# Ledger of designs, part 69: peptides against a protein of PDB entry 3T7K

Target 1, 248 residues: chain A of PDB entry 3T7K
Amino acid sequence: KAEKILARFNELPNYDLKAVCTGCFHDGFNEVDIEILNQLGIKIFDNIKETDKLNCIFAPKILRTEKFLKSLSFEPLKFALKPEFIIDLLKQIHSKKDKLSQININLFDYEINGINESIISKTKLPTKVFERANIRCINLVNDIPGGVDTIGSVLKAHGIEKINVLRSKKCTFEDIIPNDVSKQENGGIFKYVLIVTKASQVKKFTKLINDRDKNETILIVEWNWCVESIFHLNVDFTSKKNVLYQKK

## One batch from the design tools (peptide; made by RFdiffusion4, then SolubleMPNN)

Design b2_p15_1_s1 (from b2_p15_1, 6 letters changed)
Fold by OpenDDE base, seed 2:
Structure b2_p15_1_s1 (fold): chain B 248 residues (1-248), chain A 15 residues (1-15)
Amino acid sequence: as target 1 above (248 residues)
Amino acid sequence: ASAEWDPSKDPELPD
């Protein structure tokens, strides 16, 4: 069926998109439309897998979904597109009235607002955002909204290698892992990095660390600190936003 | 194919 529909076009574009969708297309696509999209070099996947070499995300806007946050870790993220790209494309293809010999849809016209070339360019860097920030090992409280698995998965996608989950009520100093990074001469390295949800946790962990390792550097942040870092593909250590405690 | 967002199926991570 798709071949018959596409036969009216003399030339078909190859968009070369390997995409996931977030905030759109929850009902999926019919078989014909999937086949049409495949013929145009658009492959849509249900889940993010590294082996799929994903390069695109469809979303109506910037979202704080797992998929959207992970899409910024693609190597590279070539395109972040509004779902209207697919809608308009399929509409044009299914249109019997259009005497169009070619598909005239430019994907650049469908960029998600706020995902600019500056963001896209950073996804071409050889390192991940937290890797560049010298954050390799973190401590994450077990009561984090969204769950440790989802949050942890996002953080790992962005270069955090080890996530230690802390049981906030029962943890001791020995349960806290150091951020084991090689001392680069010019970068602020925090020995202890923690993501917490409550002021009581800040007090607890600060005390535990200071009592046992008094002279060490500590960074305690909220989840939003990570989100902002991901959205900008840059860690701004000069910002106090979402930083609960910092000891350099 | 609907471009409508269903937050129940694809939730934003909370603050």
Scores: peptide ipSAE 0.606, ipTM 0.941, DockQ to the pose 0.941
Fold by OpenDDE base, seed 5:
Structure b2_p15_1_s1 (fold): chain B 248 residues (1-248), chain A 15 residues (1-15)
Amino acid sequence: as target 1 above (248 residues)
Amino acid sequence: ASAEWDPSKDPELPD
């Protein structure tokens, strides 16, 4: 069926998109439309897997979804597109009225607002955002909204190698893992990095660490610190935004 | 294919 529909076009574009969708197309596509998209070089995946070499995300806007946050870790993210790209494309293809010799849809007209070339360029870097920031091992409280698995998965996609989940009410100093990064001369390395949800956790963890390891560097942040770092693909250690405690 | 957002299936991560 798709071949018959596409036969009216003299030339078919190859968009070369390997994409996931977030905030759109939750009901998926029918078989004919999937086949059409495939013939146009558009492959839509349900989940993010590294093996699929994803290069595109469809979303109506910048979102704080797992998929959107992870899409900024693609190598590279080539395109962040509005769902209207697919809608208009399929509409044009299914239209019987115009003797269209060519598909006249330019993907550059459908860019998500706020995903600029600066962001796209950073996805071409050989390192991940937290890797560049010398954050490899973090401590995450178990009561984090969104769940430790989802949050952890996003953080790992962005270069955090080890996530230690802390039971905030029962944890001791021995449960806190150090950020084991080789001392590079010129980078602010925090020995202890923690993501927490409330002020009581800050008080607890600062006490535990300072009582046992008095002179060590500590960074305690909110989840929003991570989100902002991901959205900018840069960690700004000069910013106090979403930083709950810092000891240099 | 619906372009409508269903937050129940694909939620934003909370603050």
Scores: peptide ipSAE 0.606, ipTM 0.941, DockQ to the pose 0.947
Fold by OpenDDE base, seed 4:
Structure b2_p15_1_s1 (fold): chain B 248 residues (1-248), chain A 15 residues (1-15)
Amino acid sequence: as target 1 above (248 residues)
Amino acid sequence: ASAEWDPSKDPELPD
């Protein structure tokens, strides 16, 4: 039992981690190790649910997986850790060495490269990245790689309230929804925001919008624009990277 | 439990 294993320590840390794993631990943990981790204040969940108040992700590096992207929406994300944290921790605990006074594993030594304090600090903000960018309602083409459900779920985690799925071949202007946000004095608000996959879609949607709703602001981006925005927890409207069409 | 990444089980979202 986990209790017998942990009895060799006179003091146990409480890491207070509620975590998901991505790019690691696909086979899960045995019951003993799960119990050990639980006793150390480490709870690993299979899926992301808002009710679980997740604060940690385990991953070998920055990944563009659904879980990793969503982890940046945690409130806050306290830690982004390499799986070696768990490995080394369990290794030390299962060691046949004599009674140890304490577990000598510092979670700060296992930070994922590229997830710095600047990123972590942004997860403490009261708003989500797209909310801060005044992006509330978007149009998403139905042929997006990864699927509209997965992509949509990630976007919603980051503050998109409404995702309108466009049937790329059959859609008309009436199918395109506006980004219904209140005008802020100093922020460029795009009336129409679209995520597309092809240059032909850019041509189609720009024509549809410009023909029917002249002089309106339009932002057409690739999925990578969203990914980069998530990874930085900031939307850079000055960057042309992954922007296919912009009309201010 | 393995620290190895298996993209087949946990795929990155494509470009």
Scores: peptide ipSAE 0.607, ipTM 0.942, DockQ to the pose 0.936
Fold by OpenDDE base, seed 3:
Structure b2_p15_1_s1 (fold): chain B 248 residues (1-248), chain A 15 residues (1-15)
Amino acid sequence: as target 1 above (248 residues)
Amino acid sequence: ASAEWDPSKDPELPD
């Protein structure tokens, strides 16, 4: 059926998209449309797997979803597109108009606002955003909204190797892990990096660390610090935004 | 296929 529908075109594009969707197409596509998209080099996956070599995200806008945040870790992310790309494409294909020479849909007309070439270019870097920032091991409080598994998965996708989950009410200094990174010249290396949710946790952890390991570098941030770093694919250590405590 | 956003099925991570 898809072949018959596509036969009205003299030439078919190959978009070469391996994509996931977020904030759209939650009901999926019918079998015919999936086959049409496949013939055009568009493969849509339900979940993110590294083996699929995903290069595209469909979303109506920048979202704080797990899928969207992880899409910025694709190697590379080639396209971040609005769902209207698929809608307009399928609409053109299913049209009863006469034989067309080609499909006239340009990917660049459907870019998600705020995902520009500067962001896309950073996804071509050999390192992940937190790797570049010399953040390898972090401490994460167990009461973080969204859950430690989801948050941890996003952080790992962006280069954090080890996530230590802290039981905020019961943890001691011995439960806090150091960020084990070799001194590199061009980056502020923090010995202790923590993601927390409450001011009381800042007070607790700063006291624990300062009492037991004096004069060490500490970075305590909110989850939003990580999100902003991901959205920009850059860690700005000069910014105080979403930083709760910093000791250099 | 609907392009409508359903936050209940694909939620944004909270602050």
Scores: peptide ipSAE 0.605, ipTM 0.941, DockQ to the pose 0.917

Design b2_p15_1_s2 (from b2_p15_1, 6 letters changed)
Fold by OpenDDE base, seed 2:
Structure b2_p15_1_s2 (fold): chain B 248 residues (1-248), chain A 15 residues (1-15)
Amino acid sequence: as target 1 above (248 residues)
Amino acid sequence: ASTEWDPSVDPELPD
C-alpha cells in the first residue's frame, strides 16, 4: 500500500533519520505511515538503545524528559525536529491534489527552537559532557525526584560511569565514593561530587567529608545543575546556579 | 499520528 502511494513521486528523499519521539506521537503511527516513513529513510524507535545508532529526536520543544535529555548524548544528534515535520510530510504524501512530482519538505525548516548548530556541533565531540568536565563518579541521594534509575540512566548517557546511591538517613562517610579521575594539570577536579535534594543533606555530607577527609574538593549540586549542563552540553564551573556547596 | 503530548506517559523529570 505504501509503495502505491509513493509511486506518484519520481524521486524520494532519503532523510536517514533514526529517531525517538518525546512529547508527541504517543498514539504511534499506522502501519501504512510507518512503511511510508521507512521508505523515506525515517525509522522511529520506541526506546533508546545504543545499538540503534539514533541520530534524531522529535519533540515540540525542549523538554526535560528522559528521552530528550538522552538525545543530546547521541553520536551525533544530527537533527532535533518538531513533529510537524512528520505531519507535513505525510500530509503531502497522502494528498491527491498535489501535482508535485517530488516531496518538498526540508527538515531544516522544522528545527526545535533552542537546539541550534552550536548544540548539534557539541554532540560530534568525541567525549560526553560530564566526561569533559572530569566527572566520572557521583553520589546520588535515594530520594531524588524522578527516581535514581531514570536520573542515573540520563547521567550515564552523558558520560558518568559510576553512580553511587546514598541512603540519606543511614549513610556514613564510607558510603560516599570519590570521583576517581586522573589529575589533569589544568582542570578543576572535584574529589567528591554529590547530587542532593535538601539543605539538610548538604549539611550532613559536608560534615561527613570534612571530618574524615579534610581539605578535599567537594561539589554538591541539584539535579537542575545536571540538566542545565546537558542542555548546553557544557559544564560551567563559574556558574553558581544550582550549586549548593562548592569547595575548591 | 497525533502531536498531542501526554505527560502521564512521557513525563518531564521534576526539579
Scores: peptide ipSAE 0.603, ipTM 0.951, DockQ to the pose 0.926
Fold by OpenDDE base, seed 3:
Structure b2_p15_1_s2 (fold): chain B 248 residues (1-248), chain A 15 residues (1-15)
Amino acid sequence: as target 1 above (248 residues)
Amino acid sequence: ASTEWDPSVDPELPD
């Protein structure tokens, strides 16, 4: 059925998209439309797997979903597109108009606002955003909204290797892990990096660390610090935004 | 295919 529908075109594009969707298409596509999209080089996956070599995200806008945040870790992310791309494409294909020479849908007309070439270019870098920032091992409080598994998965996708979950009410200094990174010249290396949710946790952890390991570097941030870093694919250590405590 | 967003199925991570 898909072949018959596509036969009205003299030439078919190959978009070469391996995509996931977020904030759209939760009901999926019918079998015919999936086959049509496949013939046009568009493959849509339900979940993110590294083996699928995903290069595209469909979303109505920048979202703080797990899928969207992880899409910025694709190697590379080639396109971040609005769902209207698929809608308009399928509409054109299903139209009862006479034989057309080609499908006239340009990917660049459907870019998500705020995901520009500067962001896309950074996804081509050989390193991940937190790797570039010399953040390898972090401490994460167990009461973080969204859950430690989801948050941890996003952080790992962006280059954090080890996530130590802290039981905020019961943890001691010995439970806090150092960020084990060799001194590199061009980046502020923090010995202790923590993601927390409450001011009381800042007070607790700063005291624990300063009492036991004096004069060490500490970075305590909110989850939003990580999100902003991901959205920009850059860690700005000069910014105080979402930083709760910093000791250089 | 619907372009409608269902946050219950695909939620944004909270602040």
Scores: peptide ipSAE 0.604, ipTM 0.951, DockQ to the pose 0.911
Fold by OpenDDE base, seed 5:
Order: C-alpha cells, then structure tokens, then sequence
Structure b2_p15_1_s2 (fold): chain B 248 residues (1-248), chain A 15 residues (1-15)
C-alpha cells in the first residue's frame, strides 16, 4: 500500500532520521504510515538504545522528559523537530488533489524552539557534559522525585559512570562514594558530589563528610542543577543556581 | 497518529 501511495512521486527524499518521540505520537502510527516514513528514511523507535544511533527527537517543545533529556546526549543530535513535520509530510503524501511530482517538506522549517545550533554543535563533542565537568561518580538520594532509575539513566547518558543511591535516613559516611576523577591541573574537581531533595539532607551529608573527611571539596545540588546543565550542555560552576552547598 | 501529549505515559521529570 505504501509503495502505491508513493509511486506518484518522481523522487523521494531521504531524510535519514532515526528518531524517538516525546510529548507526541503516544498512540504511534498505523502500518502504512510507518512504511511510508521508512521509505523516506524516517525510522521511529519506541525507546532509546545506543546501538540504534539515534539522531533525532520529535517533540512539541523543550520538555523535561527522560527521552528529551537523553536526546541531548545523542552523538550527534542532528535534528530536534516538531511533530508537525510528520503530520504535514503524511498529509501531503496522502493528498490526492495535487499532482505533486515532489514532496515539498523541509525539515528545517520544523525545528523546536530553543534548540539552536549552539546546542546541536555541543552534541558533536567527543565527551559528555558531566564528563567534561569531571563528574564521574555521584551520590543520589533515594527519595528523589522521578525515581532513581529514571534520573540515574539520564545522568548516565550524559557521562556519569557511577550512581550511588543513598538511603537518606539511614546512610552513614561510609555509604557516600567519592568522585574518583584523576586530578587534572585546571579543572575544579569535587571529591563528593551529591544530588539531594531537601535542606535536611544537606545538613546531614555536610556534617557526615566534614566530620570524617575534613577540608575535602563538596558539591551538593538539586536535580534542577543537572537539568540546566543538560539543557545548556555545559556545567557552570560559577552559578549558584540550584546549588545547595559548595565547598571548594 | 495523535499529536496529543499523554503525560501519564511520558511524564516530565519533576523539580
């Protein structure tokens, strides 16, 4: 059926998109439309896997979804597109009225607002955002909204290698892991990096660390610190935004 | 294909 529909076009574009969707297309596509999209070089995946070499995300806008946050870790993210790209494309293809010799849909007209060339360019870097920031091992409280698995998965996609989950009420100093990064001469390395949810946790962890490992560097942040770092694909250590405690 | 967002299936991560 898809071949018959597409036969009216003299030339078919190859968009070369390997995409996931977020905030749109939750019901998926029918078999004919999937086949059409495939013939146009558009493959939509249900989940993010590194082996799929994803290069595109469909979303109505910048979102704080797991998929959107992870899409900024694609190597590279080539396109961040509004779902209207697919809608208009399929509409044009299914239209019987116009003797269209060519598909006239330009993907550049459907870019998500706020995903600019600066962001796209950073996805071409050989390192991940937290890797560049010398954050390899972090401590994450177990009561984080969104869950440790989802949050952890996003953080790992962006270069954090080890996530230690802390039971905030029962943890001791021995449960806190150091950020084991080789001392590079010119980078602010925090020995202890923690993501927490409340002020009581800041008080607890600062006390535990300072009592046992005096004069060590500590960074305690909110989840929003990570989100902002991801959205900018840059860690700004000069900013106090979403930083709950910092000891240099 | 629906362009409607279902937050129950694809939620934004909270603050």
Amino acid sequence: as target 1 above (248 residues)
Amino acid sequence: ASTEWDPSVDPELPD
Scores: peptide ipSAE 0.597, ipTM 0.949, DockQ to the pose 0.922
Fold by OpenDDE base, seed 4:
Structure b2_p15_1_s2 (fold): chain B 248 residues (1-248), chain A 15 residues (1-15)
Amino acid sequence: as target 1 above (248 residues)
Amino acid sequence: ASTEWDPSVDPELPD
């Protein structure tokens, strides 16, 4: 039992981690190790649910997986850790060495490269990244790689309230929804925000919008625009990277 | 517990 294994330590840390894993631990953990981790305040969940108040992700590096992208929406994300944290921790615990006074594993030594304090600090903000960018309602083409459900779920986690799926070949202007946000004095608000996959879609949607709703602001981006925004927890409207069309 | 990544079950979202 986990209790017998942990009895060799006179003091146990409480890491207070509620975590998901991506890019690692696909086979899960045995019952003993799960119990050990639980006793150390480490709870690993299979899926992301808001009710679980997740604060940690385990991953070998920055990944563009659904879980990793969503982890940046945690409130807050306290730790982004390499899986070696768990490996080394369990290795030390299962060691047949004599009674140890404490577990000598510092989670700060296992930070994922590229997830720095600047990123972590932004997860403490009261708003989500797209909310801060005044993006509430978007149009998403139905042929997006990865699927509209997965992409939509990630976007919603980051503050998109409404995702309108466009049937790229059949959609008309009436199918395109506006980004219904209140005008902020100093922020460029785009009336129409679209995520597309093809240049032909850019041509189509720009024409539809410009013909029917002249002089309105339009932002058409690739999925990578969203990914980069998530990874930085900031929307950079000055960047043209992954922007296919912009009308201010 | 394996640290190996299986992209077939945990894919990165494509470009």
Scores: peptide ipSAE 0.605, ipTM 0.951, DockQ to the pose 0.941

Design b2_p15_1_s3 (from b2_p15_1, 6 letters changed)
Fold by OpenDDE base, seed 2:
Formats: C-alpha cells, structure tokens, sequence
Structure b2_p15_1_s3 (fold): chain B 248 residues (1-248), chain A 15 residues (1-15)
C-alpha cells in the first residue's frame, strides 16, 4: 500500500499538480503509484476537462499533440514538466537504499525545454491568444489533416469562439463567416480569417470574397500558423510564416 | 510507469 511506502518519510511534499500526460506514460500507472502520486498532491487525468482545473502537462518535449496544444490554454499552466520528474520521484520513493527522510525532488529541474517563464507567464493573462489577436470567428476547410473536430477543439481552447467548417469543393461566399469583432482603435482586425490546406483553396476563397465583399481584410493561413501562435502564446502579424494570403 | 511514447494513441497533429 502507498501509505506503507510513504511512512518512511517524515515529511511529504505537496506539489499541487493537476496534470495530463502527452508523449509519455501511454501504459499509465499502477494503482500503488497513482496512490503515491495522489498523496504527494499529483493527480493525473486521462483527458482535459475545464472542470478539473488542470495546471500541468507532462511531456518529453514540445509536441504538436492535442493535449500539449491545449495545455498552453490552462489558467494558468503552472508547470510543463518532463516525465522524468515522475520517474525520479517514484524511483526515490521505492528505493530501499535511500536513507533520505524527505523527498528531494525539485519540479523546477524538470521543465520542458522551450517552455520558459515567458510562456508560462502568458498563461496567466486574462485573455486567450487568439482573443488577444482579435480572432473570434474563423473558417476552417473540411479536409484539414487532423480533422476539424480536433483542430477546432484546440482553437476553441485558445479563444476562438466560432469555427465555421467549409466544404471546400461546394462552398460559396455565403458559407464564409466574417470575424465579428468589435473594432478596437489600434488592432489589425481581419474581417475574414481562413485556415486552408491548399493553394487552390486560397485562389477560390480570395476570389469569392473579393468578388462579393470588395476591399475587406483577409487572412488565410495554414494550420502551422495557429500552432506557432499557440507555442508562443502570441500572434505575430508581422510574420509571413505560414501565411498564404493577407490583405490589410 | 514508463516514459515511453505511443504515437498511435497520442498522435502529433500533422502539418
């Protein structure tokens, strides 16, 4: 039992982690280890739910998984940790040779490379990354790799309120939704934001929009534009990377 | 507990 294993320690840390795992621990944990982790204030969830108030992600590195991308929307993401934190922790706890009266594992030593305090600090902001960028409503092509549901779920986690799925072959101008945001005095607002996969879609949508709604602002990007924005928790409108078409 | 990754159950989203 976990209690018997932990009884050798005079003091137990409380890490206060509510975590999901990605790119690691696919086989899960045994019952004893889960109990140990729970007693140390580490609770691991299988899925992301808002009600769980998740604050931690375990991953070996920055990944483009749904869970990793969504973890950057946690409020806040307190820790992004390598799985070695859990491994070393459990190893120390199970070690019979260890004469330590206390667990000596510092979670700050296990930060995921590339997730720095600057990124973590942005998760404490009252707004989401796309909300800050004045992107509320987007158009998403139905043939996007990864699927519209998964992609859409990630985008919604990051502040996109409405995702309109476009049937690329059959869509008309009337199927395209505007990005309905209040005009802020200083913000570049794109009336039409689209995520596409092919150059042919760029040609189609630009024509449809320009023919029917002349002189409007258009942003057409690849999925990677969204990913980079999420990884940085910032939208850089000066970058042309992953931008297929832009009309200001 | 293994830090092993199974991409079949936890895939990275494609480019």
Amino acid sequence: as target 1 above (248 residues)
Amino acid sequence: ASAEWDPSVDPELPD
Scores: peptide ipSAE 0.569, ipTM 0.932, DockQ to the pose 0.891
Fold by OpenDDE base, seed 4:
Structure b2_p15_1_s3 (fold): chain B 248 residues (1-248), chain A 15 residues (1-15)
Amino acid sequence: as target 1 above (248 residues)
Amino acid sequence: ASAEWDPSVDPELPD
């Protein structure tokens, strides 16, 4: 069926997209449209798997969804596109009135606002954003909204190797893991990195660390610090935004 | 297939 529909075109583009969708196409696609998209080199996956070598995200805008955040870890993310790309593409293909010899849809016209070439270029870097920031091991409070598994999965996608989940009410100093990274000459390395949700946790963890491991570097941030770092594919240690406590 | 954002199905991670 898809072949018959596409037969009216003299040339078919190959978009070479391996994509996931977020904030759109929740109802999926019918079999014919999936086949059409496949013939155009567009493969849509339900979930993110590293083995699929995903290079594209479809979303109406920048979203704080697990899929969107993880898409910025693709190697590389080639395209971040609005769902209108697919909609317009399928509309053009299904149009019986237009004797179109070719598909005239440019994917560059459908870029998600705020995902510019600067962001895309950073996804081509050999390192992940937190790896570049010398953040390898973090402590995450167990009461984080969104859940430790989802948050942890996003963080791991962006180069955090070890996530230690802290039971905020019961944890001791011995439960806090250090950020085990080799000192790079020009980078402020924080020995202890923590993601917390409450001011009471800041007070608790700063006390525990300062009492037992004096003069060590500490970074305590909100989840939003991680999100902003992901959205920019850069950690700005000069910014105090979403930083609850830092000791250099 | 809808281009509409449905946060109930694909939620944003909270602050």
Scores: peptide ipSAE 0.569, ipTM 0.932, DockQ to the pose 0.909
Fold by OpenDDE base, seed 5:
Structure b2_p15_1_s3 (fold): chain B 248 residues (1-248), chain A 15 residues (1-15)
Amino acid sequence: as target 1 above (248 residues)
Amino acid sequence: ASAEWDPSVDPELPD
């Protein structure tokens, strides 16, 4: 039992981690190790739920997984840690050779490369990245790699309220939803925001919108535009990277 | 507990 294993330590740390794993621990943990981790204040969840108030991600590096992208929406993300934290921790605990009176594992030694304090600080903001960018309603093509459900779930985690799925071959102008945001004086608001996969879709949607709603603002981007925005927790409207069409 | 990554279970989203 975990209690017997931990009894050799004079004091147990409380790491206060509510975590998910991505790119690691696909086989999970045995019951004893889960119990050990729980006693150390480390709770690992299989899925991301807002109700769990997750504050940590375990990953070997920055990944484009659903879990990793969503972890950047945690409120806040306190720690992004390498799996070696858990490995070394459990190894130390199970070690019978060393008369260890204390667990000597520091969270800060296991930070994921590229997740710095600047990123962590942005997760403490009261708003989500797309909310700050005045993007609330988007149009998403149905043939997006990764699927509309997964992509949509990531986008919603980052402040997009409404995702309209467009059937790229059959859609008309009436199927395209506007980005319904209150005009703030200082923000470039795009009336139509679309995520597309192909140049043919850009041509189609630009024609549909320009023919029916002339002089409106349009932003058409690739999925990578969203990913880069998430990884930076900032939308850079000055960048043309991954922007397929922009009309201001 | 294995730190090994199985992309079949936890895939990166494509470009």
Scores: peptide ipSAE 0.570, ipTM 0.932, DockQ to the pose 0.917
Fold by OpenDDE base, seed 3:
Structure b2_p15_1_s3 (fold): chain B 248 residues (1-248), chain A 15 residues (1-15)
Amino acid sequence: as target 1 above (248 residues)
Amino acid sequence: ASAEWDPSVDPELPD
């Protein structure tokens, strides 16, 4: 059925998209449309797997979903597109109008607002955003909204190697892991990096660390600090936004 | 296929 529908076109584009969807297409696609998309070089996956070499995301806008945040870790992310790309494409293909020589849909017309070439270019870098920031080992409080597994998965996709989950009510200094990174000259290396949710946790961890390791560098941030870093694919250590405590 | 968003199945992570 898909072949018959596509036979009206003299030439078919190959978009070469391996994509996931977020904030759209929750009901999926029918079998015919999936086959049409496949013949156009568009493959849509339900979940993110590294083996699939995903290069595209469909979303109506920038979202704080697990899929969207992880898509910025694709190697590279080639396209971040609005769902209207698929809608308009399928609409054109299913149109009974006369012999269209070519499909006239340009990917660049469907870019998600705020995902520009600067962001796309950073996904081509050999390192992940937190790796570039010399953040490899972090401490994460167990009461973080969204759950430690989801948050941890996003952080790992962006170069965090080790996530230590802290039981905020019961943790001691010995439960806090250092960020084991060799001192590189040009990057603010923090010995202790913590993601927390409450001011009481800031007070607790600051006290624990300063009482036992007074001269060490500490970075305590909110989850939003990580999200902003991901959205920009850059860690700005000059910004105080979403930083709860910093000791250089 | 609808471009509609169902936040219940694809939630944004909270602040």
Scores: peptide ipSAE 0.567, ipTM 0.931, DockQ to the pose 0.915

